# Peptides against a protein of PDB entry 3B8E, part 17

Target 1, 230 residues: chain A of PDB entry 3B8E
Amino acid sequence: PFLIFIIANIPLPLGTVTILCIDLGTDMVPAISLAYEQAESDIMKRQPRNPKTDKLVNEQLISMAYGQIGMIQALGGFFTYFVILAENGFLPIHLLGLRVNWDDRWINDVEDSYGQQWTYEQRKIVEFTCHTPFFVTIVVVQWADLVICKTRRNSVFQQGMKNKILIFGLFEETALAAFLSYCPGMGVALRMYPLKPTWWFCAFPYSLLIFVYDEVRKLIIRRRPGGWVE

## One batch from the design tools (peptide; aimed at target 1 F79 Y206)

Design b1_p13_6_s2 (made by RFdiffusion4, then SolubleMPNN; from b1_p13_6, 11 letters changed)
Fold by OpenDDE base, seed 5:
Structure b1_p13_6_s2 (fold): chain B 230 residues (1-230), chain A 13 residues (1-13)
Amino acid sequence: as target 1 above (230 residues)
Amino acid sequence: KEELLKFLEEFLS
């Protein structure tokens, strides 16, 4: 996310505070959920062919899959960012190179895609209004991630959702998102302005995409045991 | 623009 900000010179899509909240609030729960997950029935039937080589390869494949999920999460966040800015008059193409003027406190007449002028204060309001939905988008996408992390090979429909730790994780992330978005003083303290209810739905296509991606991946693994997609 | 500002003003007040 930060690399795109530097390369494209767009207004800051994700603040330092929101990054910290993601790292501390969302990334820890999936890890804990995985640590207490019960063994899959199919894993118990499969012995490693070579414990030394197959373990390393498998760990690399798992890390790559989670890396891909992280990329989809970032794309979802950027999508929400572009939707909010477009709704407020800044089309995506207009944002390229705009950062220099956007962050200049002395320029109070930055034009949007429709010729509206924005003061520095107004620009910062819309920027900080994007930071919170970016975080919320990550949380909504993490709902799918938490569901899929319960199993390695089995479908969610086969394994079920009876893990209390997973349910706790979903609740914790959602509660954190609501707290950071709507608690009085969060705008001043964390520069996280409240969301319109409609902005919560921007992440849903990406949440569905992750779910479908993982189900397809698992289906391929079941059809090709020991394949490189594992 | 005005709608967003009004929304935030109402929420933050």
Scores: peptide ipSAE 0.243, ipTM 0.845, DockQ to the pose 0.037
OpenDDE base, seeds 1, 2, 3, 4: peptide ipSAE 0.239, 0.000, 0.221, 0.222; ipTM 0.840, 0.329, 0.827, 0.833; seed 2 fails the geometry check

Design b1_p13_6_s3 (made by RFdiffusion4, then SolubleMPNN; from b1_p13_6, 10 letters changed)
Fold by OpenDDE base, seed 5:
Structure b1_p13_6_s3 (fold): chain B 230 residues (1-230), chain A 13 residues (1-13)
Amino acid sequence: as target 1 above (230 residues)
Amino acid sequence: EEELKKFVEEFLK
């Protein structure tokens, strides 16, 4: 998110506080839950990995897969961001290079894509209105990420959802996201303004995309052992 | 703060 913010010079899509809420609030319990996941049913059928040769290649492939998932997460967040700004009159093309004027408190006549002028206060309200939905989008996409991380090779449907701690983690992160989004005073304390419940659904296509992508990846690995996808 | 509250209330409708 910050890289695109810097390169495209757009209004800040995700605040520092929201990032801290992700890193410290929503990611901790899910990450711990993965330690309690049951071993894949085929682990005992796999030949012992050569600790010198096989680890590095597999770690690189896993890193690439996680990198791709991270990109899909970012795309989901930015999609939500651009939709909200577009609904408020700022089309994506108009946002390019706008940050300098957007962040200047002395400029009160920043025009949107329709020629409407926005005061600094109005611009900051809409910016902070984007932070909460961006955050929620990340949480919803993290549901899929957490679920796919249960296994390396087996389908989630083969592994099942037996890890109660993982289920608790999904509930906890969702409850925390809802609390931060809707609790009175969060707008003042964290600059997280409440969002319409419909914004939770904006992330669902991306969550589904991650899930389908990983299931297809795992299917390819199962059908072609030792391929470049493993 | 009051204008902000009004805006948030309007946005939530």
Scores: peptide ipSAE 0.007, ipTM 0.422, DockQ to the pose 0.037
OpenDDE base, seeds 1, 2, 3, 4: peptide ipSAE 0.007, 0.006, 0.007, 0.000; ipTM 0.424, 0.392, 0.337, 0.353

Design b1_p13_6_s4 (made by RFdiffusion4, then SolubleMPNN; from b1_p13_6, 11 letters changed)
Fold by OpenDDE base, seed 4:
Structure b1_p13_6_s4 (fold): chain B 230 residues (1-230), chain A 13 residues (1-13)
Amino acid sequence: as target 1 above (230 residues)
Amino acid sequence: EEKLKEFIEKFLS
């Protein structure tokens, strides 16, 4: 989000404090929970990793985590961001290069895509209205991310959901997201304004996409062991 | 602040 904010010079899609809430609040407990995940049922049938040649974190894992899954997460967040701004008269094309004027408190006549003028205060309201749905979108997508990270080869349906700490992590991050979204004062403290509950569902297609993508990937790995997809 | 309240109310409705 911050890279696109700089490169495209768009209004800030996600606040720094909100990013910290993701990294320190919603991601830590789920990430730690993976340490308590049960081994895959077929792990003892696999050859042991060669510690000299086979890195624990390989290029394939990095590509999957950052290049594929991370891109889907970012797309989900930006989709929500662009929808909210479009509903308020700012089409995506109009947002390009708008940051300088958007953030200038002395410019109170910034035009939207329809020629309507927006004061600084009005612009900041709509900007901060994007932060919460973007954050929630990330959390909802993280549900799928956490679940798919349980296994490398086995389907989630084969592995099951027996890790109680992981389940706790899912509830914790969801509860935290709800707290940050709806607790009074969060708009002032974190610039996270309340969102309609329906915005939680905006992320579901992306969460489902990640889940389906990973299950298909794992299915391919099971059918073609030793392939480049592994 | 008044506009913010109105916006929030409209947005949450």
Scores: peptide ipSAE 0.009, ipTM 0.368, DockQ to the pose 0.040
OpenDDE base, seeds 1, 2, 3, 5: peptide ipSAE 0.007, 0.008, 0.007, 0.005; ipTM 0.376, 0.412, 0.393, 0.337

Design b1_p13_7 (made by RFdiffusion4)
Pose (drawn by RFdiffusion4):
Structure b1_p13_7 (pose): chain A 230 residues (1-230), chain P 13 residues (1-13)
Amino acid sequence: as target 1 above (230 residues)
Amino acid sequence: FRVFFSNLAVFTF
């Protein structure tokens, strides 16, 4: 968000005070939940994990969570950013512009007068909005993530999908998300009421590709055990 | 960790 927020002055899609509400507010219990996820094989069958080579965090991890899924998620919430403006004043070719606030109304885009009315408002499309829909979209993509990382080599199919804890937190997350998106009041120091019918399902098209993606690789990692690039 | 790095990518972009 902030990276693109610089390459093309297209208004702050994700908010700072909004970031401190996902890793430290949303994905909380799920991260915890992952811990309760049970085994994946005869573990006491493998040589002790060497300490110098086989690490915990590495390329194998970063590449598959920063340079792979981290991206596909990115589009999703970034896509919702446009729809959140589109059905209000879409600039899929426009937008790209510094939105000052001492001016008040004097400018706009795509047949409008957004000003003191739609200036306190011109941002109410990302503040109370966009940030919110982007916010929820991130949670919405976090579902399939908190299920494609539930397993490390087995299809959630021939593998337990019985993490009572995770499940009842995957909702305890997705729900909080709504309560944090319709909370009548604190919504001030926060975001705002999105259009439940759609101001949610935006990223939904994406959460899938995620689940669909890594699910194949796992099954790819298998059919070809010694494995190649995968 | 994966989740953290996934989010880190999202926040970066």

Design b1_p13_7_s1 (made by RFdiffusion4, then SolubleMPNN; from b1_p13_7, 11 letters changed)
Fold by OpenDDE base, seed 4:
Structure b1_p13_7_s1 (fold): chain B 230 residues (1-230), chain A 13 residues (1-13)
Amino acid sequence: as target 1 above (230 residues)
Amino acid sequence: PLLRLALEAVVSL
């Protein structure tokens, strides 16, 4: 989010407070829950990692986490952001370079894509209205991300959903996301304005895409051991 | 307001 905010000079898509709510709030219990995941049924059929040659975090893991899954997550968030701004009169092309004028308190006549003028206060309401759905979008795509992280090679359907701590984590992060989104005063406290319940579904295609992508990847690994995808 | 202040303090770090 922040990189695109700098590069494209768009209005801030996700606030720093909201990022902290993800990293410290919604992700913590789910991440810890992975430590309690059952070993894959084929783990004893694999050669042990050589601790001298095989890094725990290798280039392939970085490519998967940041280059693939992280990009799909970011696309999901940005999709929600662009849809909300478009519904409020700001088309994606018009957002490019708009940050400077958007963040200026003295400019109260920023035009949208339809020539409607927006005060600073109105613009900030719209911006903070984007932060909550972006956050919720990240939580929804994290459901898929957490589920795919259960296994390295086996399908989630082969592993099953037996980790009760992980299931609890999914409910906890969802409940926390709902609390932060809808609790009275969160707009003032966290600049997280309440979202329409329909915005929760905006991320579902991306969550499904993440899941399908990883299941296909794992299927390829199972069918072609020792491939570049492993 | 207290949570905001705490979070703003953490973000300002």
Scores: peptide ipSAE 0.008, ipTM 0.515, DockQ to the pose 0.046
OpenDDE base, seeds 1, 2, 3, 5: peptide ipSAE 0.015, 0.008, 0.008, 0.015; ipTM 0.520, 0.374, 0.423, 0.519; seeds 1, 3, 5 fail the geometry check

Design b1_p13_7_s2 (made by RFdiffusion4, then SolubleMPNN; from b1_p13_7, 11 letters changed)
Fold by OpenDDE base, seed 2:
Structure b1_p13_7_s2 (fold): chain B 230 residues (1-230), chain A 13 residues (1-13)
Amino acid sequence: as target 1 above (230 residues)
Amino acid sequence: PLLRLRLKAVIDL
């Protein structure tokens, strides 16, 4: 989010405080829960890794986790951001380079895509209106990311949802997201305004995409062991 | 009025 904010010079899509709430709040218990995941049913049928050549987390896994899945997660967040701004008169193309004028408190006549003028206060309300739905979108795509991280090779349907700590983590991150979104005073404290419940569904297509993508990947690995997809 | 209506589509004002 912050890199695109710099490169494209768009209004800030996700606040620093909301990023900290993701990194230190919603992700912590889910990440710890993965340490308690049950071994895959076929783990003892695999050859032992060579400790000199085979890393626990290889470059391919890093590329998948931070590259491919991370890009889909970011796309989900930006989709929500662009939808909110478009509903408020700012089409995606119009946002390119707009940050300089958007953040200038002395410019009170910034035009949207339809020629409507926006004061600095109005623009900041719209900007902060994006923060909570973007944050919630990240939490919703993290559900899929956490579930796919349960296994390396087996389908989630083969592994099942037996890890009670992971299930607790999913409820905890969701409850924390709801608390940060709807608790009185969060608009003042965190610049997170309460979103309509319908905005929680904005990320669902991306969560489904992440899940389907990883299940297809794992299916390919099971059919072609030792392939470049592993 | 339009701003309030548009924001009301996203947030509970």
Scores: peptide ipSAE 0.070, ipTM 0.759, DockQ to the pose 0.024
OpenDDE base, seeds 1, 3, 4, 5: peptide ipSAE 0.018, 0.009, 0.018, 0.009; ipTM 0.528, 0.378, 0.581, 0.465; seeds 3, 4, 5 fail the geometry check

Design b1_p13_7_s3 (made by RFdiffusion4, then SolubleMPNN; from b1_p13_7, 8 letters changed)
Fold by OpenDDE base, seed 5:
Structure b1_p13_7_s3 (fold): chain B 230 residues (1-230), chain A 13 residues (1-13)
Amino acid sequence: as target 1 above (230 residues)
Amino acid sequence: DMLRLSLLAVITL
């Protein structure tokens, strides 16, 4: 979010407060739940890691986390952001370079893609209205990310959903996301304005894409051990 | 680790 905010000079897609709500709120219980996951059925058939040569953070982990899954998650968030701004009259092309005028409180005549003028207060309401659905989009794609993290090589269908703490984590993060989105006063306290229930569905294609992508990756690893995908 | 790094990537982008 911040890199595109700086490079493209667009209105802020995800606020600092919403980021803190992800890192300190919705991700905590899900991350802890992975410690209770059962070992994969083939773990004793794998060679142990060599602690002298094999890094814990390797190029494969960086490629998976930043280059693949993280990029799909970011794309999902930005999709939701651009859809909301387009529904409010700001087409994606019109957002390029708009940040300077958008963030200026003395400019009350910023035009949208249809020639409608927006006051500073109106623009900030729309911006903060984008932050909550972006946050919810991240929570929805995190469902898939958490589920794919249950295994390295086996399919989730082979492992199953037996970890009750992980299931609890999925419900907890969703309930917390709903609380932060809809509780009275969150607009003042956290700048998180309520979202229409329909915005929860914007992330579903991306959540499914993450899941399918990882299952295909794991299938390739199982069929061709020692490949570049491992 | 992958989940945490993925989240960090989403925040950074």
Scores: peptide ipSAE 0.017, ipTM 0.546, DockQ to the pose 0.845; fails the geometry check
OpenDDE base, seeds 1, 2, 3, 4: peptide ipSAE 0.017, 0.017, 0.017, 0.017; ipTM 0.531, 0.528, 0.513, 0.540; seeds 1, 2, 3, 4 fail the geometry check

Design b1_p13_7_s4 (made by RFdiffusion4, then SolubleMPNN; from b1_p13_7, 11 letters changed)
Fold by OpenDDE base, seed 5:
Structure b1_p13_7_s4 (fold): chain B 230 residues (1-230), chain A 13 residues (1-13)
Amino acid sequence: as target 1 above (230 residues)
Amino acid sequence: PLLKLTLKAVIDL
């Protein structure tokens, strides 16, 4: 989020407070739940890692976590952001370079793509209205991310959903996301304004994409051991 | 490692 905010000079897509709510709030119980996951059925058929040559964090793990899955998550968040701003009159092309005027409290006549003028207060309401759906989008794509993290090689359908702590984590992060989004006073305390229930569905295509992408990756690994995808 | 931590911090931001 912050890279595109700097490079494109767009209005802030995700606030620092919402990021802290993800990292310290919604992601904690799900991450801990992975410690209780059952070993894959084929683990004893795999060769042990060589501790001298094989890094615990290798280029493949980084490519998957940040280069692939993290980029799809970011794309989902930005999609939600651009849709909300477009529904409020700000088309994506018009947002390029707008940050300087957007963040200036003394400019009360910033025009949208349709020539409507926006006060500083109105612009900040729209910005903070984007932060909550972006946050919820990240939670929805994290459902898929957590589920795909259950296994490295086997399909999730082979592993199953037997980890009750992981299932609890999915409900907990969703309930926490709903609490942070809809509790009275969160707009003042966290700059998280309430979202329309329809915005929860905006991330579903991206969550499905993450799941399908990882299942296809795992299928390729199972069919062609020793490939570049391992 | 630092670039990845920085990129993560910047992407997470």
Scores: peptide ipSAE 0.012, ipTM 0.426, DockQ to the pose 0.254
OpenDDE base, seeds 1, 2, 3, 4: peptide ipSAE 0.013, 0.014, 0.014, 0.015; ipTM 0.452, 0.461, 0.479, 0.488; seeds 1, 2, 3, 4 fail the geometry check

Design b1_p13_8 (made by RFdiffusion4)
Pose (drawn by RFdiffusion4):
Structure b1_p13_8 (pose): chain A 230 residues (1-230), chain P 13 residues (1-13)
Amino acid sequence: as target 1 above (230 residues)
Amino acid sequence: SSAAVAFFFLAVS
């Protein structure tokens, strides 16, 4: 968000005070939950994991979580950013502009008068909104992530999907998300009431492609064991 | 109308 927030002055899609509420507020119990996920094979059948080569974090990881999924997620929440403006004052070709606040009203876009009324408001579309819908969309994509990372080489199909803990936390996350999105008050120091019917399902189209994606690779990694690029 | 626009963009997606 902040990167694009510079390349094309298209208003702060994700908020800073909003970031400190996902890794340190949302994905919390899921990260923990992952730990309770059980085995994946006869483990005591493999040579000790060398320490110099086979690391914990590496390209294999980063490339598949920063340069792959991290992107597909990105669009999703970034897509919802537009819909959150679109059904209010969409600028899919417009937008790209410094939105000052000492002016008050004097400007707008797409047949409007947004000002002191819609200036304290002109941001209420990202503050109380956009950030929120983007926020939720990130949670919403985090579902399939917290299930495509549940396994490392087996389809969630012929593999246990019985992580009682994860599941009851995947909700204890998705729920908090709502309570943090409709919390009558603290919503001040935070975001605001989204349109439940849709101001949620925006990223939903995406969470899928995620689950659909890596699910194939795993099954790709298999049908071709020695594997290639995968 | 705004809702229809949202649903249209979602369908496109």

Design b1_p13_8_s1 (made by RFdiffusion4, then SolubleMPNN; from b1_p13_8, 13 letters changed)
Fold by OpenDDE base, seed 2:
Structure b1_p13_8_s1 (fold): chain B 230 residues (1-230), chain A 13 residues (1-13)
Amino acid sequence: as target 1 above (230 residues)
Amino acid sequence: KKLEIVKKLIELA
């Protein structure tokens, strides 16, 4: 999100505080829960990792986590961001290069895509209106990401949802997201304005996409063991 | 990197 903010010079899509809430709040318990995941049914049929040659975090895992899944997560967040701004009169093309004028408190006549002028205060309200939905979108996408991380090769349907700590983590991150989104004073304290309940559904297509993508990947791995997809 | 970004954003705010 921040890289696109710099490169495209768009209004800030995700606030610093919201990023910290993701990294230190919503992701911590779910990530720890993966340590308690049950072994895959075929784990004892796999050869032991060679600790000298096989890195725990290999290039393939980095490519999947940051290059594939991370990109889908970012796309989900940006989709929500662009929809909110478009609903407020700012089409995606119009946002390119707009940051300089957007963040200037002395410019009170920034035009939207329809020629409506926006004061600095109005623009900041719209910006902060994007932060909470973007945050919630990331949390909803993280549901799918956490579930797919349960297994390396087996389908989630083969593994099942037996990890009670992971289930607790999903509820915890959701409850925390709801608390940060709806608790009175969060707009002042965290610049996170209240979220319309409909925005929770904006991320669902991306969560489904991640889930389907990973299940297809795992299916390919099971059919062609030792392939480049493993 | 995220912390540096946060610091830069706070400085720009």
Scores: peptide ipSAE 0.008, ipTM 0.436, DockQ to the pose 0.023
OpenDDE base, seeds 1, 3, 4, 5: peptide ipSAE 0.007, 0.000, 0.006, 0.006; ipTM 0.414, 0.371, 0.389, 0.428; seeds 3, 5 fail the geometry check

Design b1_p13_8_s2 (made by RFdiffusion4, then SolubleMPNN; from b1_p13_8, 10 letters changed)
Fold by OpenDDE base, seed 1:
Structure b1_p13_8_s2 (fold): chain B 230 residues (1-230), chain A 13 residues (1-13)
Amino acid sequence: as target 1 above (230 residues)
Amino acid sequence: SKLEKALELLKKV
């Protein structure tokens, strides 16, 4: 998100505080919950890794986590961001290069795609209105990411959802997202303005996409062990 | 108060 903000010179899609809320608030408990996941049915049939040759984090895992899943997650956030700005009169093409004027408090006549002028205060309200649904989109996509991380090869349907700590983690991150989205004063405190409950569903296609993608990936791995998809 | 302080600290980052 921040790289696109710099490269495209668009208004800030996700604030630093919201990033910290993701990294420290929503990600930690779910990540810890994975330590309590039950072993896959066949894990003890696999040879132990060689610590001299086999890295815990390999190029393929990095490609999957950052290059594929992370990109889908970022696309989900940006989709939500662009939809909200478009609903407020700012089409995606019009946002390119707009950051400098957007962030200038002395420019109170920034035009949207329809020629409507926006004051600095109005622009900051719509910017902060984007932060919350971007954050919520990340959380909703993280549900799928956490669920798919339960297993390396087995389908979630084969492994099941028996880890109560993982379920608690999903509840906790959702409750935190709801708290940050709807608690009075969060707009001033965290630049997270309230969102319509319908915006929670905006992320569901991307969450489903990640889930389906990983289930297909795991299906391919089960059918063709040692393939490039593993 | 503790939450406000934590939020203020987060604002400084």
Scores: peptide ipSAE 0.000, ipTM 0.253, DockQ to the pose 0.020
OpenDDE base, seeds 2, 3, 4, 5: peptide ipSAE 0.000, 0.000, 0.000, 0.000; ipTM 0.252, 0.239, 0.273, 0.331

Design b1_p13_8_s3 (made by RFdiffusion4, then SolubleMPNN; from b1_p13_8, 12 letters changed)
Fold by OpenDDE base, seed 1:
Structure b1_p13_8_s3 (fold): chain B 230 residues (1-230), chain A 13 residues (1-13)
Amino acid sequence: as target 1 above (230 residues)
Amino acid sequence: KRLEKVLELLKKV
């Protein structure tokens, strides 16, 4: 998010506070819940990791986490961001380079894509209105991420949803996201303005995409052990 | 209480 904010000079899509809410709030309990996941049915058929040759974090894991899943998450967040700004009169092309004027408190006549003038206060309301749905989008895609992380090789349908701590984590992160989104005063306290309930559904295609992508990946790994996808 | 602490921490950032 922040790299695109700098490179494209767009209005800030995700605030620092919302990032901290993700890293310390919504991600922590779900991540801990994975330690309580049942072993995959084939775990005893796998050779132990060689600590001298096998990296804990390999290029494949980096490619999967940052290059694939992380990119789908970022695309989901940016999709929600662009849709909200477009609904408020700011088309994606018009946002390019707009940051300088957007963040200038002395410019109160920034035009949208339709020639409507926006005061600094109105622009900041719209910006902070984007932060909450972006945050919620990340939480919704994290549901898929957490579920796919239950197993390395087996399908989620083979593993099942037996981990009660993981289910609790999914509920907790969702409840926290709802609390941060709708609790009175969060707009002032955290710059997280309330979102329409419909914005929760904007992330669902991306969450489904992550899930399907990983299930296909795991299917390929099961059919072709030792392939480039492993 | 944990949420309040996180919120307080977030307010300080």
Scores: peptide ipSAE 0.000, ipTM 0.344, DockQ to the pose 0.021
OpenDDE base, seeds 2, 3, 4, 5: peptide ipSAE 0.000, 0.000, 0.000, 0.000; ipTM 0.283, 0.292, 0.350, 0.369; seed 2 fails the geometry check

Design b1_p13_8_s4 (made by RFdiffusion4, then SolubleMPNN; from b1_p13_8, 12 letters changed)
Fold by OpenDDE base, seed 4:
Structure b1_p13_8_s4 (fold): chain B 230 residues (1-230), chain A 13 residues (1-13)
Amino acid sequence: as target 1 above (230 residues)
Amino acid sequence: EKLEKVKELLEKV
C-alpha cells in the first residue's frame, strides 16, 4: 500500500496506525496459532529437508507469500479503497498524482472527478473513512490466508479445522477488528472512522479467490509433485 | 495510554 502511495502519488490508502493494528494486533495471534497446527497426514512420507541446500525461506516461499498471496491481499484492499473514493466522487484515474494537493492543508479547493471542491478537512475525513474498510478488508483476506497456511500440500478439507487455537485466532482477529472499527472514540484515537457493515463483504470475493487459488495450487502439487508450483 | 503515545509519535511523522 505504501509503495503504491509513493509511486502513484495517490491519497494514503492505509494509515500507519492501521498498519500497526494489523502487524501487532490482528496478525499476531493467528500467526502464533499456526505453531499448534497438526502435522499433515503425509509429512512422515516426505524426505527430510537438506539443511545445507534447502533454506527455510526460499525463493518459492517468498514468491508465494509476497508475490502471489500478498498481491491478492493488496488488490483486495485497493479495491475497497477505490470503491470508497469513487462513491465519494474520486474516480481512480483522478487519484493519480493527487497526493501533493490532497495533503496540502492550504489547498481547500481540490476538485473531485465531478468538479466538486473539497476542503482539507473534508478530504481527510474521506481518507480516514478509507483506512478502516481497508483494514477490515485485510482482516477478511487474512481469514483465507490463515486457513491456507494450515498446510503446504494437503487440502484444507483433508486437514480439517481441528486446531482450536487457530479457530480462536480467527475469532480474536475478527473481534479486534470490530472493536477497532466500532468502539466509540476510535475515530479520534486511531483515525479509524466507523464503517458500514456492508464493507465487510467487499473483501469476500478476494478471500474466496485466495482460498480457491491455494486449493488449486495444492491440488496441482499433489498431482504433479516436484513442479515449480511448490 | 500506549496507543495514544504511538499515535502522538506517528502524527509527528
Scores: peptide ipSAE 0.005, ipTM 0.375, DockQ to the pose 0.021
OpenDDE base, seeds 1, 2, 3, 5: peptide ipSAE 0.000, 0.000, 0.000, 0.000; ipTM 0.316, 0.340, 0.306, 0.316; seeds 1, 5 fail the geometry check

## One batch from the design tools (peptide; aimed at target 1 E111)

Design b1_p14_1 (made by RFdiffusion4)
Pose (drawn by RFdiffusion4):
Structure b1_p14_1 (pose): chain A 230 residues (1-230), chain P 14 residues (1-14)
Amino acid sequence: as target 1 above (230 residues)
Amino acid sequence: SLEEFLTALTDFLE
């Protein structure tokens, strides 16, 4: 968000005070939950994991979580950003502009008068909104992530999907997300009431591609065991 | 719509 927020002055899609509410507020229990996820093979069958080569975090990881999924998620919440403006004052070709606040009203876009009314409001589309829908969209993509990372080489199919803990936290996350999105009050120091019917399902189209994606690779990694690029 | 906006701006400036 902030990166694009510079390349093209298209208003702060994700908020800072909003970031400190996902890794430190939303994905919390899920990250924990992952730990309770059980085995994946006859483990006591493999040589001790060397320490110099086989690391914990590496390209294999970063590339598949920063340069792959981390992107597909990015679009999703970024896509919802537009819809959150679109059904309000969509600038899919417009937008790209510094939105000052000492001016009050004096400017707008796409047949409007947004000002002191829609200036305290001009932002109420990202503050109370956009950030929120983007926020939720991130959670919404985090579902399939917290299931495509549930396994490392087996289709969630011929593999246990019985992580009682994760499941009951995948909801304890998605729910909090709503309570943090409709919390009557703290919503001030936070975001606002989205349109439940759709101001949620925006990223939903995406969470899928995620689950659908890596699911193939795993099955790709298999059909071809020694594997290639995968 | 544009004429209403212009009217509203003129009223505001006055």

